# Designs tried in a protein design run: peptides against a protein of PDB entry 5VVV. Part 191

Target 1, 276 residues: chain A of PDB entry 5VVV
Amino acid sequence: FLCGVVEGFYGRPWVMEQRKELFRRLQKWELNTYLYAPKDDYKHRMFWREMYSVEEAEQLMTLISAAREYEIEFIYAISPGLDITFSNPKEVSTLKRKLDQVSQFGCRSFALLFDDIDHNMCAADKEVFSSFAHAQVSITNEIYQYLGEPETFLFCPTEYCGTFCYPNVSQSPYLRTVGEKLLPGIEVLWTGPKVVSKEIPVESIEEVSKIIKRAPVIWDNIHANDYDQKRLFLGPYKGRSTELIPRLKGVLTNPNCEFEANYVAIHTLATWYKSN
Target 2, 276 residues: chain A of PDB entry 5VVV as posed
Amino acid sequence: FLCGVVEGFYGRPWVMEQRKELFRRLQKWELNTYLYAPKDDYKHRMFWREMYSVEEAEQLMTLISAAREYEIEFIYAISPGLDITFSNPKEVSTLKRKLDQVSQFGCRSFALLFDNIDHNMCAADKEVFSSFAHAQVSITNEIYQYLGEPETFLFCPTEYCGTFCYPNVSQSPYLRTVGEKLLPGIEVLWTGPKVVSKEIPVESIEEVSKIIKRAPVIWDNIHANDYDQKRLFLGPYKGRSTELIPRLKGVLTNPNCEFEANYVAIHTLATWYKSN

## One batch from the design tools (peptide; made by RFdiffusion4, then SolubleMPNN)

Design b2_p26_2_s2 (from b2_p26_2, 8 letters changed)
Fold by OpenDDE base, seed 2:
Formats: structure tokens, C-alpha cells, sequence
Structure b2_p26_2_s2 (fold): chain B 276 residues (1-276), chain A 26 residues (1-26)
């Protein structure tokens, strides 16, 4: 069971010292996972093709080593979906080289994120793939196999919550393609009924699990505040029955942008997880 | 770009438009 934090918000990323402090807190609270997915980290999303510099490499190696020291699984995410051409072998090769570089930093767990992107394929991809889901699954499977089928590999769908599913969760052709064609060793991220879900009912997890043919990992935006910089979500982790735990592969909270605001959020997630 | 209001207050259509907007930022 993956339980911890995704740094997945828009806005100023956490500094390396905050991330190291997070690992200490996660270990102390018996949480086990950190997903590196900061939207405004340039080489994660907008400039995903760019290799890390020597200085950036040293920082990431140090961070990954710190995660290992605290027994925290460091999952490196990349979000190529803004401008990748899925059918272009050069783009696939560029993505492979980027993940090879991160593998050299000692990273063993990875994620491909296709959240917050347009649902339209370019003309070149439409000639090769029958749908956007087929394009995403194809590259995800290829990358997963290329990396030697790592123990932890995550996929974030474009339809990552109930409100983004067309026409709905159980009838989504996109999620059906993901469930049928995504390799079974790849985990699927899910946010619940909404982008910010006040509640995640058991029945909603059973519904999505059926179509994706696996138990999801929750990307939980309950404490996310990147959409309203005037608000801090300081309340406890709530609106999730402990009956979800045996029906999930994990829970990763995407919390407030302000690092120090997250004490209650993360601690109460840990209490919730240990209550099963 | 930040949404004009919290995600919990957006309609499904507004959330879809927000997603398209966020995708336009290269």
C-alpha cells in the first residue's frame, strides 16, 4: 500500500530542504511514499525534454538518497502530455533518455502523468492511434517495459476523476481502453468523484476499479490550495472510509503549496491509514 | 493559470474548460 504525499500542485515547488524534512516526517508517521510531480518544475512538464544539468543532477541524487535514508519510496513523475507527439520515435527516445538519466540518480520508481492536458491528438498521432487513450497506453507500456518493469510505475489518466469521465466513469471509452490495454503491473492514479472530492464513497472506488481492472492509487486533492492562494486547508483528512484501504493500492495526498501548513493534513492521513 | 474559483464550485463544463486552459500554457 502506497501512502504519503504527492508534490503535485501548481505554484512554487518545495525546496530541497523542505522535501528532506517531509521524508523525516513521513518516516516518523510510518508513511512510505513521495511522488515528485511539481507542475511548475520546468523539466517535469513544460520542458520535459530537457536533461538535468550537472547541478540539478547533484540535487536530485542527494534528494533520492535522502528518501532512501528515511525508507521513503521516491517516485519520479514526468508530464510530457502538453506537447508530446506519441507517434514520433524521437519523442519516445527523448522520454527514455530523460528517465534513464533519473535512473542513474538512483531512482527506481516512476510515473507518467497525462493530467490537465487537452483531449485532442495531433494529426500525426491520429494516423497511428485509434484514440488518445491508445496513444497514452502505448507510450506508457513501452516506457514501463523499457525501464525493466519497475516494481512501482504509475499512470495518471486524463480522465483522472468522475467529472472528467465522458459520458461517465463506468461507460468511459477512455478508461475502458486504459483498463484493457495498460499493462497489469502499472498502477492507475485516481482523484475520486471530483478534482477536489469532499467524499470518496466506497461505491465510487468499486466503479472505477471495475473499468480500469485494478485497485487505484488515490491522488487526493482534499488539502490542495493551488487553485485558491488565499485559502489554507488546515483540517484533518476526512470523508474517506477506512473501508477504502483494502480496495486501494494507495493514497497520496496533494496538499497545500505552503509546506508548513500540511502538518495536520499528513499526520491525519497517517492516523487514517493505521486505523485499518 | 489559477481557476477563478475553487474547484468544488465549478461545473463539469467549467472544469473541462479549465483543463483545456491549463493545457494551453506551454
Amino acid sequence: as target 1 above (276 residues)
Amino acid sequence: MLPPRPYTELSEEELEELQKLLASFK
Scores: peptide ipSAE 0.027, ipTM 0.579, DockQ to the pose 0.018
Fold by OpenDDE base, seed 4:
Structure b2_p26_2_s2 (fold): chain B 276 residues (1-276), chain A 26 residues (1-26)
Amino acid sequence: as target 1 above (276 residues)
Amino acid sequence: MLPPRPYTELSEEELEELQKLLASFK
């Protein structure tokens, strides 16, 4: 069971010292996972093709080493979906080289994120792939296999919540393709019925699990505030029955952008997780 | 700036606005 934090918000990423402090807190609270997915890390999303500089590499190596020191699984995410041409072997090779670089930093767990992108493929991809889901699954499977089938590999669908599913969760051709064609060792990220789910009913997890043919990892936006910088969500982790735990592969909270605001959010997630 | 508040104080409307906002990021 993956339990911890995803740094998955838009806005100013956490500094390396905050991330190290996070790992210490996670270990102390018996949480085990950190997903590196800061939207405004340019080399994560906008410039995903760009290799890390020597200085950035040293920072990431240090961060990954710190995660290991605290027994936190460091999952490196990349979000190539803004401008990747899925059918272009050069794009695939570029993605491979980027993940190879991160592998050299000592990273062993990875995620491909296709959240917050347009559902439209370019003309070249439409000639090769029958749907956007087929394109995403193809590259995800290829990358997963290329990396030697790492123990933890995550996929974030473009339809990552109930409200983004067309026509709905159980009938989504996109999620059906993901469920049927995504390799079984790849985990699927999900935010619940909504992007920010006030509640995640058990039935909603059973519904999505059926179509994706696996238990999801919850990307939990319950404490996310990147959508409103005037707000801080300081309340406890709520609206999630402990009955979800046996039905999930994990829960990763995407909390407030303000690092110090997250004490209650993360601590109460840990309490929730340990209450099962 | 709004005061910090618990998640439970977020209205359904505010959640819908968030979803619309995030769906607009392309």
Scores: peptide ipSAE 0.018, ipTM 0.506, DockQ to the pose 0.014
Fold by OpenDDE base, seed 1:
Structure b2_p26_2_s2 (fold): chain B 276 residues (1-276), chain A 26 residues (1-26)
Amino acid sequence: as target 1 above (276 residues)
Amino acid sequence: MLPPRPYTELSEEELEELQKLLASFK
């Protein structure tokens, strides 16, 4: 069971010292996972093709080593979906080289994110792939196999919540293709019925699990404030039954952008997880 | 279902740590 934090918000990323302090807190609270997915980190999303500099490599190696010291699984995410051409072998090779560099930093767990992108393929990809889901699954499976089938590999679908599913969760051709064609060792991220789910009913997890043919990992936006930086979500982790725990592969909270605001959010997630 | 330990049941040490964090936003 993956339980911890995803740094997955828009806005100023956390600094390396905040991330190290997070690992100390996660260990203290018996949480086990950190997902590196900061939207405004240029080499994560906008400039995903760019290799890390020597200075950035030293910082990432130090951060990954710190996660290991605190027994926290460091998952490196990349979001190539803004401008990748899935059918272009040069794009696939560029993605492989980027993940090889991060693997050399000591990273062993990875994620491919296709959230918050246009649902339309380019003309070149339409000639090769039957649908957008087929294109995403093809590259994800190829990367997963290329990396030697790592123990933890995550996929974030473009339809990552109930409100984004067309026509709905149980009938989505996109999620059906993901469920049928995504290799069984790849985990699927899900935010619940909405992007920010006030509640995540058990029945909603049973519905999505049936179509994706696996238990999801919850990307939980309950404490996310990137959509309204005038608000701080300082309340406890709530609106999630403990009956969800045996029906999930994990829960990763995407909390407030302000690092210091997240004490209650993360501590109460840990209390919730330990209650099962 | 709410967490078995509500936020209001944090220890004095946990509350002091939270207060230090909240003070950093002022």
Scores: peptide ipSAE 0.034, ipTM 0.520, DockQ to the pose 0.014
Fold by OpenDDE base, seed 3:
Structure b2_p26_2_s2 (fold): chain B 276 residues (1-276), chain A 26 residues (1-26)
Amino acid sequence: as target 1 above (276 residues)
Amino acid sequence: MLPPRPYTELSEEELEELQKLLASFK
């Protein structure tokens, strides 16, 4: 069971010292996972093709080593979906080289994120793939196999919550393709019925699990504040039955952008996790 | 996942003060 934090917000990324302090807190609270997915990290999303510099490499190596010191699984995410051509072997090779570099930093766990992108494939991809889901699954499976089938590999669908599913969760052709074609060792990220789910009913997890043919990992935006600059979400982790725990592969909270605001959010997630 | 927040409105000094304030609640 993956339980911890995703740094997955838009806005100023956490500094390395904040991330190390996070790992210390995660260990203290018996949480086990950190997903590196800061949207405004240029080489994570907008410039995903660019290799890390020597200075950036040193920082990432230090960060990954710190995660290991605190027994925290460091998952490196990349979001190539803004401008990748899925059918172009050079693009696939560029993605492979980027993940090879991160593997050399000591990273062993990875994620491919296709959230917050246009559903329209380019003309070249439309000639090769029958749908956007087929294109995403193809590259995800290829990368997963290329990396030697790492123990933890995550996929974030474009339809990552109930409100983004067309026509709905159980009838989505996109999620059906993901469920049927995504390799079984790849985990699927899900935010619940909404992007920010006040509640995640058990029935909603059973519904999505059926179509994706696996238990999801919750990317939980309950404490996310990147959508409202004037708000801090200081309340406890709530609106999730402990009956979800045996039905999930994990829960990763995407909390407030302000690092110090997250004490209650993360601590109460840990209490929730240990209550089962 | 969510629309970007304009975090550029807070100076580094204001952000540091906010962090110190939040840290005092521990």
Scores: peptide ipSAE 0.048, ipTM 0.582, DockQ to the pose 0.025

Design b2_p26_2_s3 (from b2_p26_2, 10 letters changed)
Fold by OpenDDE base, seed 1:
Structure b2_p26_2_s3 (fold): chain B 276 residues (1-276), chain A 26 residues (1-26)
Amino acid sequence: as target 1 above (276 residues)
Amino acid sequence: MLPPRPYTELSEEELKKLQELLASYK
């Protein structure tokens, strides 16, 4: 069971010292996972093709080593979906080289994210793939196999919540293709019925699990504030029954952008997880 | 990019348009 934090918000990323302090807190609270997915990190999303510099490589190696010291699984995410051409072998090879570089930093766990992108494929991809889901699954499976089938590999769908599904969760052709064609060792990220789910009913997890043919990992936006920087979500982790735990592969909270605001959010997630 | 309103105050159609908008920021 993956339990911890995703740094998955828009806005100023956390500094390396905040991330190291997070790992110390996660270990202290018996949480086990950090997902690196900061939207405004240029080499994560907008410039995903760019290799890390020597200085950035040193920082990432130090961060990954710190996660290992605190027994925290470091998952490196990349979001190529803004401008990747899925049918272009050069794009696939560029993605492979980027993940090879991160593997050399000592990273062993990875994620491919296709959240917050257009549902339309380019003309070249339409000639090769039957749908956007087929394009995403094809590259995800190829990368997963290329990396030697790592123990932890995550996929974030473009339809990552109930409200984004067309026509709905149980009838989505996109999620059906993901469930049928995504390799069984790849985990699927999900935010619940909404982007920011006030509640995540057990029945909603049973519905999505049926179509994706696996238990999801919750990307939990309950404490996310990147959509309203005038608000701080300082309340406890709530609106999730403990009956969800046996029906999930994990829970990763995407908390407030302000690092110091997240004590209650993360601590109460840990209490919730231990209550099962 | 900040949505014009909190995600909890957006309709399903507005959320889809927001996703399209977020995708347009290349």
Scores: peptide ipSAE 0.024, ipTM 0.659, DockQ to the pose 0.018
Fold by OpenDDE base, seed 3:
Structure b2_p26_2_s3 (fold): chain B 276 residues (1-276), chain A 26 residues (1-26)
Amino acid sequence: as target 1 above (276 residues)
Amino acid sequence: MLPPRPYTELSEEELKKLQELLASYK
């Protein structure tokens, strides 16, 4: 069971010292996972093709080593979906080289994120793939196999919550393709019925699990505040029954952008997780 | 998962529209 934090917000990323302090807190609270997915890291999303510099490599190596010191699984995410041509073997090779570089930093766990992108494939991809889901699954499976089928590999769908599913969760052709074609060792990220789910009913997890043919990992935006810079979400982790735990592969909270605001959010997630 | 673009690249008006959109998904 993956339980911890995703740094998955838009806005100013946490500094390396904050991330190391996070790992200390995660270990102290018996949480086990950190997903590196800061949307405003240029080399994570907008410039995903660009290799890390020597200085950036040293920082990432130090961060990954710190996660290991605190027994925290470091998952490196990349979001190529803004401008990748899925059918172009050069693009696939560029993605492989980027993940090879990160693997050399000592990273062993990875994620491909296709959230917050246009659903329209380019003309070249339309000639090769039957749908956007087929294109995403194809590259995700290829990368997963290329990396030697790592123990932890995550996929974030473009339809990552109930409100983004067309026509709905159980009838989504996109999620059906993901469930049928995504390799079974790849985990699927999900935010619940909504982007920011006030509640995640058990029945909603049973519904999505049926179509994706696996238990999801919750990317939990309950404490996310990137969408409202004037708000801090200081309340407890709530609106999730403990009956979800046996029905999930994990829970990763995407908390407030302000690092110091997250004590209650992360601590109460840990209390929730240990209450089973 | 929340805004379609980095918040650092959004105007105040785009941020407001995004907040309204995201509020509809709460």
Scores: peptide ipSAE 0.033, ipTM 0.634, DockQ to the pose 0.020
Fold by OpenDDE base, seed 5:
Structure b2_p26_2_s3 (fold): chain B 276 residues (1-276), chain A 26 residues (1-26)
Amino acid sequence: as target 1 above (276 residues)
Amino acid sequence: MLPPRPYTELSEEELKKLQELLASYK
């Protein structure tokens, strides 16, 4: 069971010292996972093709080593979906080289994120792939196999919540393709019925699990505030029955942008997890 | 998980529309 934090918000990323402090707190609270997915990290999303500099490499190696010291699984995410051509072997090779570089930093766990992108393929991809889901699954499976089938590999779908599913969760052709064609060793991220789910009913997890043919990892935006910089979500982790735990592969909270605001949220997630 | 572009690249009007859209998902 993956339990911890995703740094998955838009806005100013956390600094390396905040991330190291997070690992210390995660260990103290008996949580085990950190997903590196800061949207405004240029080499994560907008400039995903760009290799890390020597200085950036040293920082990431130090961060990954710190996660290992605190027994925290460091998952490196990349979001190539803004401008990748899935059918272009050069793009696939560029993505492979980027993840090879991160593997050399001592990273062993990875994620491919296709959240917050247009549902339209380019003309070249339409000639090769039957749908956007087919394109995404193809590259994700290829990368997963290329990396030697790492123990933890995550996929974030473009339809990552109930409200983004067309016509709905159980009938989505996109999620059907993901469920049928994504390799079984790849985990699927999900935010619940909504992007920011006030509640995640057990029945809603049973519904999505059926179509994706696996238990999801919850990317939990309950404490996310990137969409409203005037608000801090300081309340406890709530609106999730403990009956979800045996039906999930994990829970990763995507919390407030303000690092120090998150202690109650993360601690109460840990209490929730241990209560099962 | 919400704006399709970095906040630094959004106009105040685009940011407001995004916030309104996002508020509909609460």
Scores: peptide ipSAE 0.030, ipTM 0.619, DockQ to the pose 0.019
Fold by OpenDDE base, seed 4:
Structure b2_p26_2_s3 (fold): chain B 276 residues (1-276), chain A 26 residues (1-26)
Amino acid sequence: as target 1 above (276 residues)
Amino acid sequence: MLPPRPYTELSEEELKKLQELLASYK
C-alpha cells in the first residue's frame, strides 16, 4: 500500500530542504511514499525533453538518497503529454533517455502523468493510434518494459476523476482502453469523483476499479490549494472511509503549496491509514 | 490560469474548460 505525499500542485515547488524534511516526517508517521510531480518544475512538464544539468542532477541524487535514508519510496513523475508525439520514435527515445538519467540518480520508481492535457491527438498520432488512450497506454507500456518493469510504476489518466470521464466512469471508452491494455503491473492514479473530492465513496472506487481492472492509487486533492492561493486547507484528512484501504493500492495526498501548512493533513492521513 | 473558484464549486463544463485551458499553456 503506497501511503504518503504527492508534490503535484501548480505553483512554486518545494525546495530540496522541505522535501528532505517531508521524508523525515513521513518516516516518523510510518508513511512510505513520495511522488515527485511538481507541475511547475520545467523539466517535469513543460520542458520534459530536457535533461537535468549537472547541478540539478546533484540535487536530485541528493534528494533520492535522502528518501532512501528515510525509507521513503521516491517515485519520479514526468508529464510529457503537453506536446509529446506518441507515434514519433524520437519522442519515445527522448523520454527513455530522460528516465535513464533519473534512473542513474538512483531512482527505481516512476510515473507517467497525462493529467491536465488536451484529449486531442496530433495528426501523426491519429494515423497510428485508434484513440488517445491507446497512444498513452502504448508509450506507458513501452516505458514500463524498457525500465525493466519497476516494482512501482504509476500512470495518471487524462480522465483522472469522475467528472472528467466521458460519458461517465463506468462507460468511459478511455478508461476501458486503459483497463484492458495497460500492463497489470502499472498502477493507475485517481482523484475520486472530482478533481477535489470532498468525499470518496466506496462505491465510486468499486466503479473505477472495475473499468481500470485494478485498485487505484488515490491522488488526493482534499488539501490542495493551488487553485486558490488565498485559502489554506488546515483541516484533518476526512471524508474517506477506512473501508477504502483494502480497495486501494495507495493514497498520496497532494497538499497545500505552503509546505508548513501540511502538518495536520499528512499526520491525519497517517492516522487514517493506521486505523485499518 | 488557475481555477477562479475551488474545483468543488466548478461545474463539469467549467472543469472541462479549465483542463482545456491548462492544456493550452504550451
Scores: peptide ipSAE 0.025, ipTM 0.595, DockQ to the pose 0.018

Design b2_p26_2_s4 (from b2_p26_2, 9 letters changed)
Fold by OpenDDE base, seed 4:
Structure b2_p26_2_s4 (fold): chain B 276 residues (1-276), chain A 26 residues (1-26)
Amino acid sequence: as target 1 above (276 residues)
Amino acid sequence: MLPPRPYTELSEEELKKLEELLKSYE
């Protein structure tokens, strides 16, 4: 069971010292996972093709080493979906090289994120893939296999919540393709019924699990505030039955952008997780 | 989720997500 934090917000990424402090807190609270997915990390999303500089590499190596020191699984995410041509072998090779570089930093767990991107494929991809889901699954499976089938590999679907599913969760052709074609060792990220789910009913998890043919990892935006800079979500982790725990592969909270605001969010997640 | 950008700088998809997000507050 993956339980911890995803740094998955838009806005100013956490500094390396905050991330190390996070790992210390996660360990102390018996949480086990950090997903590196800061949307405004240029080389994560906007410039996903760009290799890390020597200085950035040293920082990431240090960060990954710190995660290991605190027994926190460091999952490196990349979000190539803004401008990747899935059918282009050069793009696939570029993605491979980027993940190879991160693998050399000592990273062993990875995520491909296709959240917050247009459903439309380019003309070249439409000639090769039957749907956007087929394109995403193809590259995800290829990368997963290329990396030697790492123990933890996450996929964030473009339809990552109930409201994004067309026509709905149980009938989504996109999620059906993901469920049917995504390799079984790849975990699927899900935010619940909504992007920010006030509640995640058990039935909603059963519904999505059926179509994706696996228990999801919750990317939990309950404490996210990147969409409203005037808000701080200082309340407890709530609206999630502990009955979800046996039905999930994990829960990763995507908390407030303000690192220090997240004490309650993360601590109460830990309490929730331990209550099972 | 949506970046903290002016509404006018959001893509149609980002706008849709914003609308869905806003509906999550009701």
Scores: peptide ipSAE 0.032, ipTM 0.648, DockQ to the pose 0.018
Fold by OpenDDE base, seed 5:
Structure b2_p26_2_s4 (fold): chain B 276 residues (1-276), chain A 26 residues (1-26)
Amino acid sequence: as target 1 above (276 residues)
Amino acid sequence: MLPPRPYTELSEEELKKLEELLKSYE
């Protein structure tokens, strides 16, 4: 069971010292996972093709080593979906080289994120792939196999919540393709019925699990504040029954951008997790 | 989550960097 934090918000990323402090607190609270997915980290998303510099490599190596010291699984995410051509072998090779570099930093767990992108393929991809889901699954499976089938590999679908599913969760052709074609060892990220789910009913998890043919990992935006800079979500982790735990592969909270605001949220997630 | 900043809202410097990067992989 993956339980911890995703740094997955828009806005200023956390500094390396905040991330190390997070790992120390995660260990103290008996949480086990950190997903590196800061949207405004340029080499994660906008400039996903760019290799890390020597200086950036040293920082990431240090961060990954710190995660290991605190027994926290460090998952490196990349979001190539803004401008990748899925059918172009050069693009696939570029993605492979980027993940090879991160593997050399001692990273063993990875994620491919296709959240917050246009639902349209380019003309070249439309000639090769039957749908956007087929393109995404193809590259995800290829990368997963290329990396030697790592123990933890995550996929974030473009339809990552109930409100983004067309026509709905149980009838989505996109999620059906993901469920049927994504390799079984790849986990699927999900935010619940909404992007920010006030509640995640058990029935909603049973519905999505059926179509994706696996238990999801919750990317939980309950404490995310990137969409409203005037608000801090300081309340406890709530609106999630403990009956979800046996029906999930994990829960990763995507919390407030303000690092120090998150202690109550993360601690109460840990209490929730231990209460099952 | 906020929607990503549209490509059209990037600064001229960010656009230039992105265009240069894209051209290097074409």
Scores: peptide ipSAE 0.052, ipTM 0.455, DockQ to the pose 0.042
Fold by OpenDDE base, seed 3:
Structure b2_p26_2_s4 (fold): chain B 276 residues (1-276), chain A 26 residues (1-26)
Amino acid sequence: as target 1 above (276 residues)
Amino acid sequence: MLPPRPYTELSEEELKKLEELLKSYE
């Protein structure tokens, strides 16, 4: 069961010292996972093709080493979906080289994120793939196999919540394709019925699990505030029954952008997780 | 996951007060 934090917000990324302090807190609270997915990290999303510099590599190596020291699984995410051509072998090779570099930093767990992108494929991809889901699954499976089928590999769908599913969760041809064609060892990220789910009913997890043919990992935006800068949610982790735990592969909270504001969010997630 | 609204950083003083408050729960 993956339980911890995703740094998955838009806005200023956490500094390396905040991330190390996070790992210490995660260990202290018996949480086990950190997903590196800061939207405004240039080489994560906007410039995903660019290799890390020597200085950036040293920082990432130090960060990954610190996660290991605190027994925290460091998952490196990349979001190539803004401008990748899925059918282009050079793009696939570029993605492979980027993940090879991160693997050399000692990273063993990875994620491909296709959230917050346009559903329109380019003309070249339309000639090769029957749908956007087919293109995403194809590259995700290829990368997963190329990396030697790592123990933890995550996929974030473009339809990552109930409100983004067309026509709905149970009838989504996109999620059907993901469920049917994504390799079984690849986990699927989900935010619940909404992008920010006030509640995640058990029935909603059973519904999505049926179509994706696996238990999801919750990317939980309950404490996220990147969408409203006047929002600081200092409330407890709530609106999630402990009956979800046996029905999930994990829960990763995407908390407030303000690192210091997340004590209650993360601590109450840990309490919730240990109460099962 | 959410469309960015323009981030207003909390002042260092506000962050420090928040950190002190949070440490009082340890």
Scores: peptide ipSAE 0.058, ipTM 0.541, DockQ to the pose 0.022; fails the geometry check
Fold by OpenDDE base, seed 1:
Structure b2_p26_2_s4 (fold): chain B 276 residues (1-276), chain A 26 residues (1-26)
Amino acid sequence: as target 1 above (276 residues)
Amino acid sequence: MLPPRPYTELSEEELKKLEELLKSYE
């Protein structure tokens, strides 16, 4: 069971010292996972093709080593979906080289994220792939196999919550293709019925699990504040029954952008997880 | 996951006070 934090917000990324302090807190609270996915890290999303410099490599190596010291699984995410051409072998090769570089930093767990992108393929991809889901699954499976089938590999769908599913969760052709064609060792990220789910009913997890043919990992936006500049979400982790735990592969909270605001959010997630 | 926005600028002192307040709820 993956339990911890995703740094998955828009806005100023956390500094390396904040991330190390997070690992210490996660270990202390018996949490086990950190997902590196900061939207405004240029080499994560907008410039995903760009290799890390020597200085950036030293920082990432130090961060991954610190996660290992605190027994925290470090998952490196990349979001190539803004401008990748899925049918172009050069693009696939560029993605492979980027993940090879991160593997050399000592990373062993990875994620491919296709959230917050246009649902339309380019003309070249439309000639090769039957749908956007087929294109995403094809590259995800190829990368997963290329990396030697890592123990932890995550996929974030473009339809990552109930409100983004067309026509709905149980009838989505996109999620059906993901469930049928994504290799069984790849985990699927999900935010619940909404982008920000006040509640995640057990029945909603049973519905999505049926179509994706696996238990999801919750990307939980309950404490996310990157959509409202005037709010900090300082309340406890709530609106999730403990009956969800046996029906999930994990829970990763995407909390407030302000690192210091997240003490209650993360501590109460840990209390919730240990209550089952 | 959520639409991008400018992040709130808080001073280091304000962030520290917030952390101390939040630790009082353990």
Scores: peptide ipSAE 0.052, ipTM 0.570, DockQ to the pose 0.022

